# Peptides against a protein of PDB entry 4N7V: the designs that were tried, part 23

Target 1, 222 residues: chain A of PDB entry 4N7V
Amino acid sequence: TLRSITSPLVAHRLKPIRQKTKKAVVSILDSEEVCVELVKEYASQEYVKEVLQISSDGNTITIYYPNGGRGFPLADRPPSPTDNISRYSFDNLPEKYWRKYQYASRFVQLVRSKSPKITYFTRYAKCILMENSPGADFEVWFYDGVKIHKTEDFIQVIEKTGKSYTLKSESEVNSLKEEIKMYMDHANEGHRICLALESIISEEERKTRSAPFFPIIIGRKP

## One batch from the design tools (peptide; aimed at target 1 Q19)

Design b2_p16_1_s4 (made by RFdiffusion4, then SolubleMPNN; from b2_p16_1 with E1M E9K)
Fold by OpenDDE base, seed 4:
Structure b2_p16_1_s4 (fold): chain B 222 residues (1-222), chain A 16 residues (1-16)
Amino acid sequence: as target 1 above (222 residues)
Amino acid sequence: MEELEEALKEFFEEEE
């Protein structure tokens, strides 16, 4: 099943973006919908032959073939749906579209991993909890130049000298130089705080059912 | 944003 490969993508709160490649254009619309445009070149002109329009919650996929399959000239936005569109739920998406959905999902996940959800300024660093899930990326930009980037899979450290390395286990973290451990400790504390705030704010957001509270900024740069 | 652009570049290079 598609669900065994990926979860429904989530594009809520993401800013509009449009990225073109040779074969496709992927967009997050102002509506927070995600579009994958299949691009073909004919006579030195690029045409959109197929569009997958995915709802912001990833659960609805609308597929259409612009201009009766003849293609629509590539523009600065996806072509509008025409007649004979197909609408699928996530669980009913034909297998032939799974790769494209997965592509969209990966793209969205990447964007989410670079989209601030909580920005928290400490005395020593700018901490950013990102939108991706599970295990949101967490970046710490120390004012002295040290950077720590935590993901679900690794921790990347960039030292003042520019030396960069990746840690993939607790053992490696424990083997860090004492100076670096101090940065890591601070990063971890900031991370804990951001996660705690995320939980509290999310719960309050749920209760009020108001406009999204995120992204938020806490504190200010000293 | 700069980091996103770089990451996207890498992403698309891997996907194509």
Scores: peptide ipSAE 0.089, ipTM 0.749, DockQ to the pose 0.754
OpenDDE base, seeds 1, 2, 3, 5: peptide ipSAE 0.067, 0.039, 0.068, 0.050; ipTM 0.738, 0.709, 0.738, 0.727

Design b2_p16_2 (made by RFdiffusion4)
Pose (drawn by RFdiffusion4):
Structure b2_p16_2 (pose): chain A 222 residues (1-222), chain P 16 residues (1-16)
Amino acid sequence: as target 1 above (222 residues)
Amino acid sequence: EEEWEEIEEQIEEHFE
């Protein structure tokens, strides 16, 4: 059953983005709702045969077929819903559409991995904690020129040279120049600070009923 | 997989 494989998507605090493609148009609206529009081409013009719209919390799914000859003319914004529409909860979503919800879930998870939640400026680097929690990606751009990309699985180092390599395990990073560990440790301290900063601020947010406390930009690029 | 690579590249270009 859907929910066997996937969890409801989370599109909160994400910026609006629209993506065209040969098959469909997947987007995130200003209301932070995820919209998936299937697209067909006819008479050198594009038609829409199905629209999936998922709530910001991913719990509510609305699907409408503007069933008509020629479908729906493709525009830059999602079309208004017709009368032959549908609405399901996440658990009550039919066996159909499951391939499409999973696609939307990946789209959102990809976007969150590139959406800054906390931006921290150190003496040596620009630190960014991303949105794809838990275990969000951590990116460090040293003013020195070195780039470090931290994942729940990976550590990625891009030296000033452009010489790039990936370090997966604790043993692999230990196989190191005892100078690059400074970049590694400074980035890890920055990661420690951002995870700590995120916790005490999101805690105050649960104490409040206001506009989101994210994303944050801390300090300034010297 | 090819479609995903294209989407990822387009997202990166947009955010830059």

Design b2_p16_2_s1 (made by RFdiffusion4, then SolubleMPNN; from b2_p16_2, 9 letters changed)
Fold by OpenDDE base, seed 4:
Formats: C-alpha cells, sequence, structure tokens
Structure b2_p16_2_s1 (fold): chain B 222 residues (1-222), chain A 16 residues (1-16)
C-alpha cells in the first residue's frame, strides 16, 4: 500500500513556493495545496502534461492532464484543472502515481524541515524547532557563532572557527570536547523546552479551534 | 514510463 511507503503529506502553515526542474515543477500554493507538474519540452516550449494536485492534508489527490493530454504551456502557476479530472483518496491512489506522491511528500517534508514552527531565544542562542515530523529538525544558532543542527539522523556542529562535523551516535556525542558539550547541553535544553511548548500550544490550539498559533516566537534576542 | 523515469530523476535532483 501507499501508506506502507509514506504517510499523507502535511503542507499546513507552509509558505508558497515553486521549484522548477527540467522535467518537473513542484509548488506549494497559497491554499497550501501541493502541485506536482510533469514538464515536457516540445519545439523549444515547455508544457505541463500531467498535474497532481494534493490537498494540504495530503488525503485528496486530484490528477488531470491539461488540454486532454496535449499539455499546457508552463507558466508561473499550475494550470487549472479542466474536464476529465480524477480525484482519489490517499488510500485509493493508483499505484502508478505512488512514486510521484512520494516525491511530493519528500519535497514537502524538506520544506517543513526548513520552516520554523517555534523560534525560541535564549540567553545564548536562537533556537528553532522546525515543522517536519517525526523528529522535527532543531537548529541552534549561538550568538557567539557556534551552530548546532539536530535532525532525526544526525547532529551537525559548526564551531566558531567554521570547523564542522557530524555526529551520528550517542558515543560520538559523548566523545565531544568539553567545550562543545556545553553547547550541546544548552541545545538539548532549548530543544526540550521547544518540544514542551509545542505540545502545550498544540493542545490549546486543538481546544480553541482558532486560527493556527504557529509559527510562534518566544522571547527576544538579547 | 520513460517520462515518469525522467520525472523521478528530476525530483531526485530537486531533493538533493
Amino acid sequence: as target 1 above (222 residues)
Amino acid sequence: EEEEKEFEEALDKLLE
């Protein structure tokens, strides 16, 4: 099943973006829908031959072929769906579209990993918890120039000198220089706080059913 | 299928 490969993408709260490659264009729209456009070049003009329009919650996929498959000239936005559109739920998406959905999901996940959900200013650093899940990216920008980037897979450290290295295990973290451990400890504390706040705020957001509370900024730069 | 393969390659590059 598609679900065994990926979860429905989540594009909520993401800013609009349009990224073009030679053969594809991926967009997050103002509506927070995600569009994947298949691009084909013909007579020195690029045409959109296929569009996957995915709802912001990832659960609905609308597929259409502009101009009956003849294509629509590539523009600054996806072509509007016309007649003969196919609409699928996530679980009913034909297998032939699974890979395209997966790539859309990966793109959205990447954007989410770069989209601040919580910005938290400490005495020593600007901490940022990102939108991606599970295991949201967490960045710490120390005011003295040290940078720590935590992902689900690794921790990247950039020292004041610009020296950078990646840690992939607890053993490597434990082997850090004492000076770096202090930064790591602070980063971990900031991370804990952001996660706690995320939980609390999300719960309040759920209860109030109000406009999104995120992204939020907590504190201010000293 | 060939077009889809090219699409996948393009998206792979996009995600690098």
Scores: peptide ipSAE 0.031, ipTM 0.690, DockQ to the pose 0.094
OpenDDE base, seeds 1, 2, 3, 5: peptide ipSAE 0.030, 0.030, 0.030, 0.028; ipTM 0.638, 0.653, 0.654, 0.648

Design b2_p16_2_s2 (made by RFdiffusion4, then SolubleMPNN; from b2_p16_2, 7 letters changed)
Fold by OpenDDE base, seed 4:
Structure b2_p16_2_s2 (fold): chain B 222 residues (1-222), chain A 16 residues (1-16)
Amino acid sequence: as target 1 above (222 residues)
Amino acid sequence: DEEWKEIEEAIDKLLE
């Protein structure tokens, strides 16, 4: 099943973006829908031959073939759907479209990993919890130039000197020199706070059924 | 994946 290889993509709160590759254009629209435009070149002109339009929650996929499959010239936005469209739920998506959905999903996850959900200014650093899940990326930009980037898979450290290294285990973290451990401790504290705030704010958001509370900025740069 | 590296770089630029 598609669910066994990916979860429904989540594009909520993401800014509109359009990225062209050789074979496709992937977009996050103002509506927070995600579009994959499959591009084919003919007579030195690029045409959109197929469009997957995915709802912001990833659960609905609308597929259409512009101009009866003849294609529509590539533009700055996806072509509008015509009368002959197919609509699928995530669990009913034909297998032939799974790879394209996965492409969209991976793109969205990447954008999410770079999209601030919570920005928290401490005395020493700008901390940013990103939108991706599970295990949201967490970046700490210390005002003195040190940077720590935490992901689900690793921790990247960039020291003042520009020296960069990646840590993939707790053992490696424990082997850090004392100076770096101080930065790591601060980063971890900031991370904890951001996660706590995320939980609290999300709960309030759920209760109020209001407009999204995120992204949020807490504190000020000193 | 080289393609995704390019995408990542592009996204970084777009989200600046």
Scores: peptide ipSAE 0.201, ipTM 0.853, DockQ to the pose 0.921
OpenDDE base, seeds 1, 2, 3, 5: peptide ipSAE 0.199, 0.100, 0.199, 0.197; ipTM 0.853, 0.761, 0.852, 0.851

Design b2_p16_2_s3 (made by RFdiffusion4, then SolubleMPNN; from b2_p16_2, 8 letters changed)
Fold by OpenDDE base, seed 3:
Structure b2_p16_2_s3 (fold): chain B 222 residues (1-222), chain A 16 residues (1-16)
Amino acid sequence: as target 1 above (222 residues)
Amino acid sequence: DEEEKEIEEAIDKLLE
């Protein structure tokens, strides 16, 4: 099943973006829907031959073939669906479209990993919790030049000297210089606070059923 | 993987 290889993409709260590659154009629309335009070139002109339009929650996929499958000239936005539109739920998506959906999902997840959800200014650093899940990326920019980037898979450290390295195990973390451990401790505290705030704010958002509270900024740069 | 890198760089630029 599609669910066995990916979860429904989540594009909520993401800013619009349009990225062209040789074979496709991927867009997050103002509506927070995600569009994958499959591009073909004929006679030095690019045409959109197929469009997957995915809902912001990833659960609905609308597929259409512009201009009766002949293709529509590539423009600055996806072509509008006209006739011969197919609509699928996530669990009913034909297998032939799974790879394209997965591509869209990966793109969205990447965007999410770079989209601030919570920005928290401490006395020593700017901390940012990103939108991706599970295990949201967390970045700490210390005002003295040190940077720590935490992901689900690793911790990247950039020291004042510009020396950069990646930590992938607790053993490596424990082997850090004492000076770097101090930065790590601060980063971890900021991370804890951001996660706590995320939980509290999300709960209030659920209760109020109002517009999204995120992204949010806590504190200010000293 | 070059295509993915290009996408990543473009995203970084747009989100700055």
Scores: peptide ipSAE 0.026, ipTM 0.661, DockQ to the pose 0.914
OpenDDE base, seeds 1, 2, 4, 5: peptide ipSAE 0.025, 0.026, 0.022, 0.024; ipTM 0.646, 0.646, 0.615, 0.644

Design b2_p16_2_s4 (made by RFdiffusion4, then SolubleMPNN; from b2_p16_2, 5 letters changed)
Fold by OpenDDE base, seed 3:
Structure b2_p16_2_s4 (fold): chain B 222 residues (1-222), chain A 16 residues (1-16)
Amino acid sequence: as target 1 above (222 residues)
Amino acid sequence: SEEWEEIEKQIDELLE
């Protein structure tokens, strides 16, 4: 099943973006829908031959073929769905489209990992919890130049000197210089606070069913 | 940048 390969993508709260490659254009629209445009070149002109439009919650996929499959000239936005329109739920998506959906999902995941959900200013640093899940990226920009980037897979440290390294095990973390441990301790505290706030705010969103509370900024830059 | 390159590579393989 598609679900065994990937979960439905989540594009809520993401800003619009359009990224062109040689063979496709992937977009997040103002509506927070995700579009994959498949592009072919004929006589030095690019045409959109197929479009996958995915709902913001990833559960609905609309597939259409512009101009009866002949293609529509590539523009600054996806062509309107007019010809050969099919609509699928996530669990009913034909297998031939699974790989394309997975690519859309990976694109959204990357965008989410770079999209601030909570910005928290401490006395020493700007902390940012990103939108990706599970295990959201967490960045700490210390005002003195030190940077710590936590992901699900690793911790990257950039020291004042510009020296950078990646930590992938607890033993490596434990072997850090005492000075760096202080930064790590602060980063971990900021991370804990952001996660706690995320939980509390998300619960209030659920109760009120109002407009999104995120992204949110806590504190102010000194 | 590296992540974007990987996505672009994957997308470019779609139409082969």
Scores: peptide ipSAE 0.048, ipTM 0.755, DockQ to the pose 0.071
OpenDDE base, seeds 1, 2, 4, 5: peptide ipSAE 0.035, 0.050, 0.036, 0.045; ipTM 0.697, 0.763, 0.700, 0.756; seed 2 fails the geometry check

Design b2_p16_3 (made by RFdiffusion4)
Pose (drawn by RFdiffusion4):
Structure b2_p16_3 (pose): chain A 222 residues (1-222), chain P 16 residues (1-16)
Amino acid sequence: as target 1 above (222 residues)
Amino acid sequence: EEIEEEIKEELEKWDF
C-alpha cells in the first residue's frame, strides 16, 4: 500500500518553482502546494489531460480531469479545477496515481536539498544547512575557494584547484593531509553550530503561532 | 537558474 514505500511529502517553506518538460509540468505554487500536470501535444499546441495537486503537508490530494475534447490548454499557471474532480487523504489515495505521488515526493525532496534553512558566515567560510531534514545536506563554501559537501552518507571535498574527490567513511577521511582536516573540522564545527542553532529556534517556533522562523541568514560575508 | 537546470536534468532522468 502507498505508505509502504513512501511518506507524505513536505513542501513547507519552499520557494515557488515551475518546471516544464516533454511529458508534464511539475511545480510548487505560492501557497506551497505541489501541482503535477500531465501534458499532451496536439496541433502543434500542448494539452493537459490530468492535474494532481497535493497539500503542503502532503496529506490531502486533489485530482481533476477537465475531461473535454482537447483537454486543457497549457499555461504558465495551473488551471482552475472543473466539476468532475476528486479529493482523497494520503491513506485513501487509490492504487492509481501512486507512481505520480512518488514522483512528486522525489521532486520536493530534491528541491529541499537545495533549499537553505540556515546560512552561517564564519571567518573563513559560508555555511548552509539545507531543508531536507532529517540529516539535511550541509554545504561549505570557503572564501579560500575550497568547497565541502556533507550528506548523511557522503563527504565531498573540492579543493581550490578544482581537484574533486568523495570521502564516504571515517576511515576514508582519516586518509588525509593533516591540513585539509582543518577545512574538514571547521566545516564540522559549522555544522555543529547550525544543528544547534536550528534546534533552539525551531523549539521557540513550536512555542509560537507565527510566520516561519526559516530560512535564516546569520552574520555577513566579510 | 543553475538550480532550475539541475532540477530539470534530474526530472529528465526519472520515470513518470

Design b2_p16_3_s1 (made by RFdiffusion4, then SolubleMPNN; from b2_p16_3, 7 letters changed)
Fold by OpenDDE base, seed 3:
Structure b2_p16_3_s1 (fold): chain B 222 residues (1-222), chain A 16 residues (1-16)
Amino acid sequence: as target 1 above (222 residues)
Amino acid sequence: SEVLEELREELEKEDI
């Protein structure tokens, strides 16, 4: 099943973006829907032959073939659907479209990893928890020039000198210079606080059924 | 711009 490969994509709170590649254009719309336009070249002109439009919660996929399958000239936005439209739920999506859905999902996850959910200013650093999940990216920009980027897979450190390295295990973290450990400790504290706030705010958001609370900014640069 | 290039690079690796 598709679910065994990936979960429904989540595009909530993401800003609009349009990215072109050789074979496709992927977009997040103002509506937070995600569009994959499949592009073909003919006589030095690019045409959109197929469009997957995915709801912001990833659960609904609308597929259409512009201009009766003849294709529509590539423009600055997806072509409008006309008459031949298919609508699927995530669990009912035909297998032939799974790869294209995964493509959209990967794009959304990448965008989410670059989208601030919580910005937290401490005395020493600007901390940013991103939108991706699970294991949201966490960035710490110390005012003195040190930078720490945490992902689910690694920790990247950029020292004052500009020296950069990546840590992939606890043993490597434990082998850090004492000076760097201090930065790491602060980063970890900021991370803990952001995660705690995310949990609390998300719970309140659930209870109130109100407009999104995120993204949020906590504190200000000293 | 940097983010877009990173996105582009990652997406170009995909085979649709």
Scores: peptide ipSAE 0.115, ipTM 0.814, DockQ to the pose 0.801
OpenDDE base, seeds 1, 2, 4, 5: peptide ipSAE 0.102, 0.101, 0.114, 0.106; ipTM 0.806, 0.804, 0.813, 0.808

Design b2_p16_3_s2 (made by RFdiffusion4, then SolubleMPNN; from b2_p16_3, 10 letters changed)
Fold by OpenDDE base, seed 1:
Structure b2_p16_3_s2 (fold): chain B 222 residues (1-222), chain A 16 residues (1-16)
Amino acid sequence: as target 1 above (222 residues)
Amino acid sequence: SEVEKELLEQLEQEEI
């Protein structure tokens, strides 16, 4: 099943973007829907031959073939749906579209990993918890120039000198010099606080059924 | 960014 290889994409709170590649254009719309436009070149003109429009929660996929499958000239936005529209739920999506859905999902996940959900200013650093899940990326920008980037898989450190390295295990973290450990300790504390705030704010958001509370900014630059 | 573009191109080669 599609669900065995990916979960439904989640594009909520993402800013609109349009990214062109060689064979496709992927967009996040103002509606937070995701569009994949499949592009073909003919006579030095690019045409959109197929469009996958995915709902913001990833559960509904609308597929259409512009101009009866002849294609529509590539423009600054996806072409409007035509008369030949197919609509699928995530679990009923034909297998021939799974790779295209996965492409959209991976794009959205990438954008989420770079989209601030919580920004927290401490005495020493700007901390940012990102939108991706599970295991959201966490960045710490120290005012003195040190940077720490935590992901689910690794921790990247950039020192004041510009020296950069990646830590992939607890053993490597524990082997750090004392000076670097101080930065790591502060980063970990900021991370803990951001996760706690995320939990509290998400619960209040659920209760109020109001507009999204995220993204949020806590504190200010010194 | 350029990094994002390169990653998307890689994804396109694999999945589109």
Scores: peptide ipSAE 0.034, ipTM 0.716, DockQ to the pose 0.435
OpenDDE base, seeds 2, 3, 4, 5: peptide ipSAE 0.034, 0.033, 0.033, 0.033; ipTM 0.712, 0.707, 0.713, 0.702; seed 2 fails the geometry check

Design b2_p16_3_s3 (made by RFdiffusion4, then SolubleMPNN; from b2_p16_3, 9 letters changed)
Fold by OpenDDE base, seed 1:
Structure b2_p16_3_s3 (fold): chain B 222 residues (1-222), chain A 16 residues (1-16)
Amino acid sequence: as target 1 above (222 residues)
Amino acid sequence: DEVLEEIRKELESQEI
């Protein structure tokens, strides 16, 4: 099943964006829907041959073939749906579209990993918890120029000199210089606080059923 | 721009 490969994409709270690649253009719309435009080149002109429009919660996929499958010239936005559209639920999506869905999902995940959910200004740094899941990316921009980027898989450190390195294990973290450990300690504390705030705010969102509270900014730059 | 480039690069590494 598709579900065994990926979960439904989640595009909520993401800003509109349009990204062109060699084979496709992928977009997040104002509606927070996601569009994959499959692009073919003919006579030095790019045409959209197929469009997957995915709901913001990833559960509904609308597929259409512009201009009766002949294609529509690539423009600055997806072509309007044709009269001949197919609509699928996530669990009923034909296998032939799974890779295209995964493409959209990966795009959304990438955007989420770069979209602030919580911005927290500390005495020493700007901390940012991102929207991606599981294991949201966490960035710490120290005011003195040090940067720490935590992901589910690694920790990247950029020192004041611009020297960068990646830590992939706890042993490597423990082997850090004492000066860097101080930054790491602060980053970890900021991370803990952001996760705690995320939990509290999410619970309040659930209770109030109001408009999304995220993204949120805590504090201000000194 | 840098963010977009990273996204583009990652997407182009995948089959569609």
Scores: peptide ipSAE 0.376, ipTM 0.912, DockQ to the pose 0.805
OpenDDE base, seeds 2, 3, 4, 5: peptide ipSAE 0.313, 0.306, 0.356, 0.311; ipTM 0.894, 0.890, 0.907, 0.892

Design b2_p16_3_s4 (made by RFdiffusion4, then SolubleMPNN; from b2_p16_3, 7 letters changed)
Fold by OpenDDE base, seed 4:
Structure b2_p16_3_s4 (fold): chain B 222 residues (1-222), chain A 16 residues (1-16)
Amino acid sequence: as target 1 above (222 residues)
Amino acid sequence: DEVLEEIREELEKEEI
């Protein structure tokens, strides 16, 4: 099943964006819907031959073939749907579209990994918890120039000198220079706080059923 | 835009 290989994408709270690649253009619309435009080149012109429009919660996929399958010239936005539209739920999406959905999902995850959910200013750093899940990216920009970027897969450190390295295990983290460990400790504390606040705020958001509380900024730059 | 470029680069690694 599609669900066994990916979850429904979540594009809530994401800003509109349009990204062209070799074979596709992916977009997050003002409506927070996600579009995958499959692009073909013909006579030195790019045409959109197929569009997947995915709801902000990822559960509804609308597929259409612009201009009766002849394609529509690539523009600055997806072409409008025509009469022959197919609508699927996530669990009923034909397998032939799974790769394209996964592509959209990957795009959304990338955008989410770069979209602040919580910005937290400490005495020493600007901390940012991103929107992606599971294991949201966490960035710490120390005011002295050190940067730490935590992902589910690694920790990247950029030192004051500009020296950059990646840590992939706890053993490597433990082998850090003492000076860097101090930055890491601060980053970890900021991370913990952001996660705690995320939980608390999310719970309040759930209870109030109000407009989204995120993104949120906590504190201010000293 | 560095962010867009990073996204593009990552997406180019993906099959569609």
Scores: peptide ipSAE 0.447, ipTM 0.926, DockQ to the pose 0.815
OpenDDE base, seeds 1, 2, 3, 5: peptide ipSAE 0.441, 0.434, 0.304, 0.423; ipTM 0.926, 0.925, 0.866, 0.921

Design b2_p16_4 (made by RFdiffusion4)
Pose (drawn by RFdiffusion4):
Structure b2_p16_4 (pose): chain A 222 residues (1-222), chain P 16 residues (1-16)
Amino acid sequence: as target 1 above (222 residues)
Amino acid sequence: EELEELEEKLEEELEE
C-alpha cells in the first residue's frame, strides 16, 4: 500500500518553481502546494490530460480531469479545477496515481536538498544547512576556494585546483593530508553550530504561531 | 534524466 514505500511529502518553506518537460509540468506554487500536470501535444500545441495537486503537508491530494476534447491548453500557471474532480487523503489515495505521488515526492525531496535553511558565515567559509531533514545536506564554500559537500552517506571535497574526490567512511577521511583535515574540521564545526542553531530556533518556533523562522542568514561575507 | 537536469539547474542557481 502507498505508505509502504513512501511518506507524505513536505513542501513547506520552499520557493516557487516551475519545470517544463516533454511529458509533464511539475511545479511548486506560491501557496507551497505541489502541482503535477500531465501534458500531451496535438496540432503543434500542448494539451493537459490530468492534474495532481498535493497539499503542503502532503496529506491532501486533489485530482481533476478537465475531461473535454483537446484536454486543457497548457499555460504558465496550473489551470482552474473543473467539476469532475476528486479529493483523497494520503492513506485513501487509490492504487492508481501512486507512481505519480512518488515522482512528486522525489521532486520535492530534490528541491529541499538545494534549499538553504541556515546560512552561516565564518571567518574562512560560507556554511549552508539545507532543507532535506532529517540529515540534511551540508555545503561549505571556503573563501579560500575549497568546496565541501556533506551528505548522510558521503563527504565530498573539491580542492582549489578543481581536484575533486569523494570520501565515504571514517577510515577514508583519515587517509588524508593533515592539512585538509582543517578544512574538514572547520566544516564539521560549522555543521555542529548550524545543527545547534537550528534546534534552539525551531524549538522557539513550536512555542509560537507566527511566520516561519526559516530560512536564516547569519553573519556577513567578509 | 529530467530530475538530473533540474538538479544541475538548481546547483547553478545556488552557486550564483

Design b2_p16_4_s1 (made by RFdiffusion4, then SolubleMPNN; from b2_p16_4 with E1S E2W E12K)
Fold by OpenDDE base, seed 5:
Structure b2_p16_4_s1 (fold): chain B 222 residues (1-222), chain A 16 residues (1-16)
Amino acid sequence: as target 1 above (222 residues)
Amino acid sequence: SWLEELEEKLEKELEE
C-alpha cells in the first residue's frame, strides 16, 4: 500500500514555494495544496506533461494531463486543469503514481524542516522549532556565533572557530568538550520549552477551533 | 543553499 511507503503529506501553514528540478517542478500553492508538474523537454522548450495536485492534508490527489496530454509550456505556476482529470483518495491512488506522490511528500517534509513553527529568543540564542514531524528539527543560533542543529538523526555543531561536526550517538554527545556541553545544555533547555509550548498551544487550537496559532514568536532578541 | 540540496535529493526520488 501507499501507506507502507509514506504517510499523507501535510502542507498546512507552509508558505508558497516553487522548486524546479530537471524532471519536475514542485510547488506549494497559496491554497497550501501541493503540485507536482512532470516536465519534458522538446525542441529546447520545457512542457508540463502531467500534474499531480495534492490537497493540503494529502488525502486527495487530482491528476490531469495538460492540453490533452500534448503538454503545456512550463510557466511560473501549474497549468489549469482542462481535460483528462482524475481524482483519487490517498488509499485509492494507483500504484503508478506512488513515486510521484512520494516525491511531493519528501519535498513537503524538507520544506517543513525549514519552516519555523516556534521561534524562541533566549538571553543567549535564537531557538527555532520547525514544522516537520515526527521529531521536528530544532535550531539554535547563539548570538556569539555558535550554532546547533538538532534533527531526528543527528546533531550538527558549528563552533565559534567555524569548525563543524556531526554527532550521531549519545556517546559522541557525552564526549563533547565542556565548553560545548554548555551550549548543548542551553539548546536542550530551549528545545524542551519549545516542545512544551507546542503541546499547550496545539491543545488550545483544538479547543477553540479557530485560525492557526502557529507560527509563533516568543520573546525578543536582547 | 538548502534549495540546491533539495533539488539533488528530489531528482533521485523521481529516478528510483
Scores: peptide ipSAE 0.037, ipTM 0.732, DockQ to the pose 0.100
OpenDDE base, seeds 1, 2, 3, 4: peptide ipSAE 0.037, 0.037, 0.037, 0.033; ipTM 0.737, 0.728, 0.732, 0.705; seeds 1, 2, 3 fail the geometry check

Design b2_p16_4_s2 (made by RFdiffusion4, then SolubleMPNN; from b2_p16_4, 6 letters changed)
Fold by OpenDDE base, seed 4:
Structure b2_p16_4_s2 (fold): chain B 222 residues (1-222), chain A 16 residues (1-16)
Amino acid sequence: as target 1 above (222 residues)
Amino acid sequence: DWLKKLEEELEKELEE
């Protein structure tokens, strides 16, 4: 099943973006929908041959073939849907489109990993919890130049000297120099606070059913 | 790089 490969993408709160690659253009629209335009070159002109338009919650996929399948010249936005539009739910998406959906999903996940959800200024650092899930990326930019980037898979440390290394296990974290451990401790504390706030705010958001509370900024740069 | 891999996969699909 598609679900065994990926979860429905979530593009809520993401800013519009349009990214061109070799064979596709992926966009997050103002509507927070995601479009994958499949691009083919013909006579030195790029044409959009197929479009997957995915709802912001990832559950609805609309597929159409511009200009009756002849293609539409690549422009600054996806071409408008034509006749013969196919609409699928996530669980009913034909297998032939799974790779394209996965492409969109991975792109959205990447964007989410770079989209601030909570920005928290501490005495020593700017902490940022990102939108991706599960295991949201967490970045700490210390005012003295040290940087820590936590992901679900690793922790990257950039020291004042510019020395950079990646930690992939708890044992490696425990083997850090004491001075670096201090930064890590602060980063972890900031991370804990952001996660706690995320939980609290999300619950209030659920209750209120109003405009989204995120992204938020807590504190100010000293 | 996952993006490169996906592009390669898409390239194959577009050629078919």
Scores: peptide ipSAE 0.043, ipTM 0.743, DockQ to the pose 0.041
OpenDDE base, seeds 1, 2, 3, 5: peptide ipSAE 0.039, 0.040, 0.037, 0.038; ipTM 0.730, 0.736, 0.715, 0.723

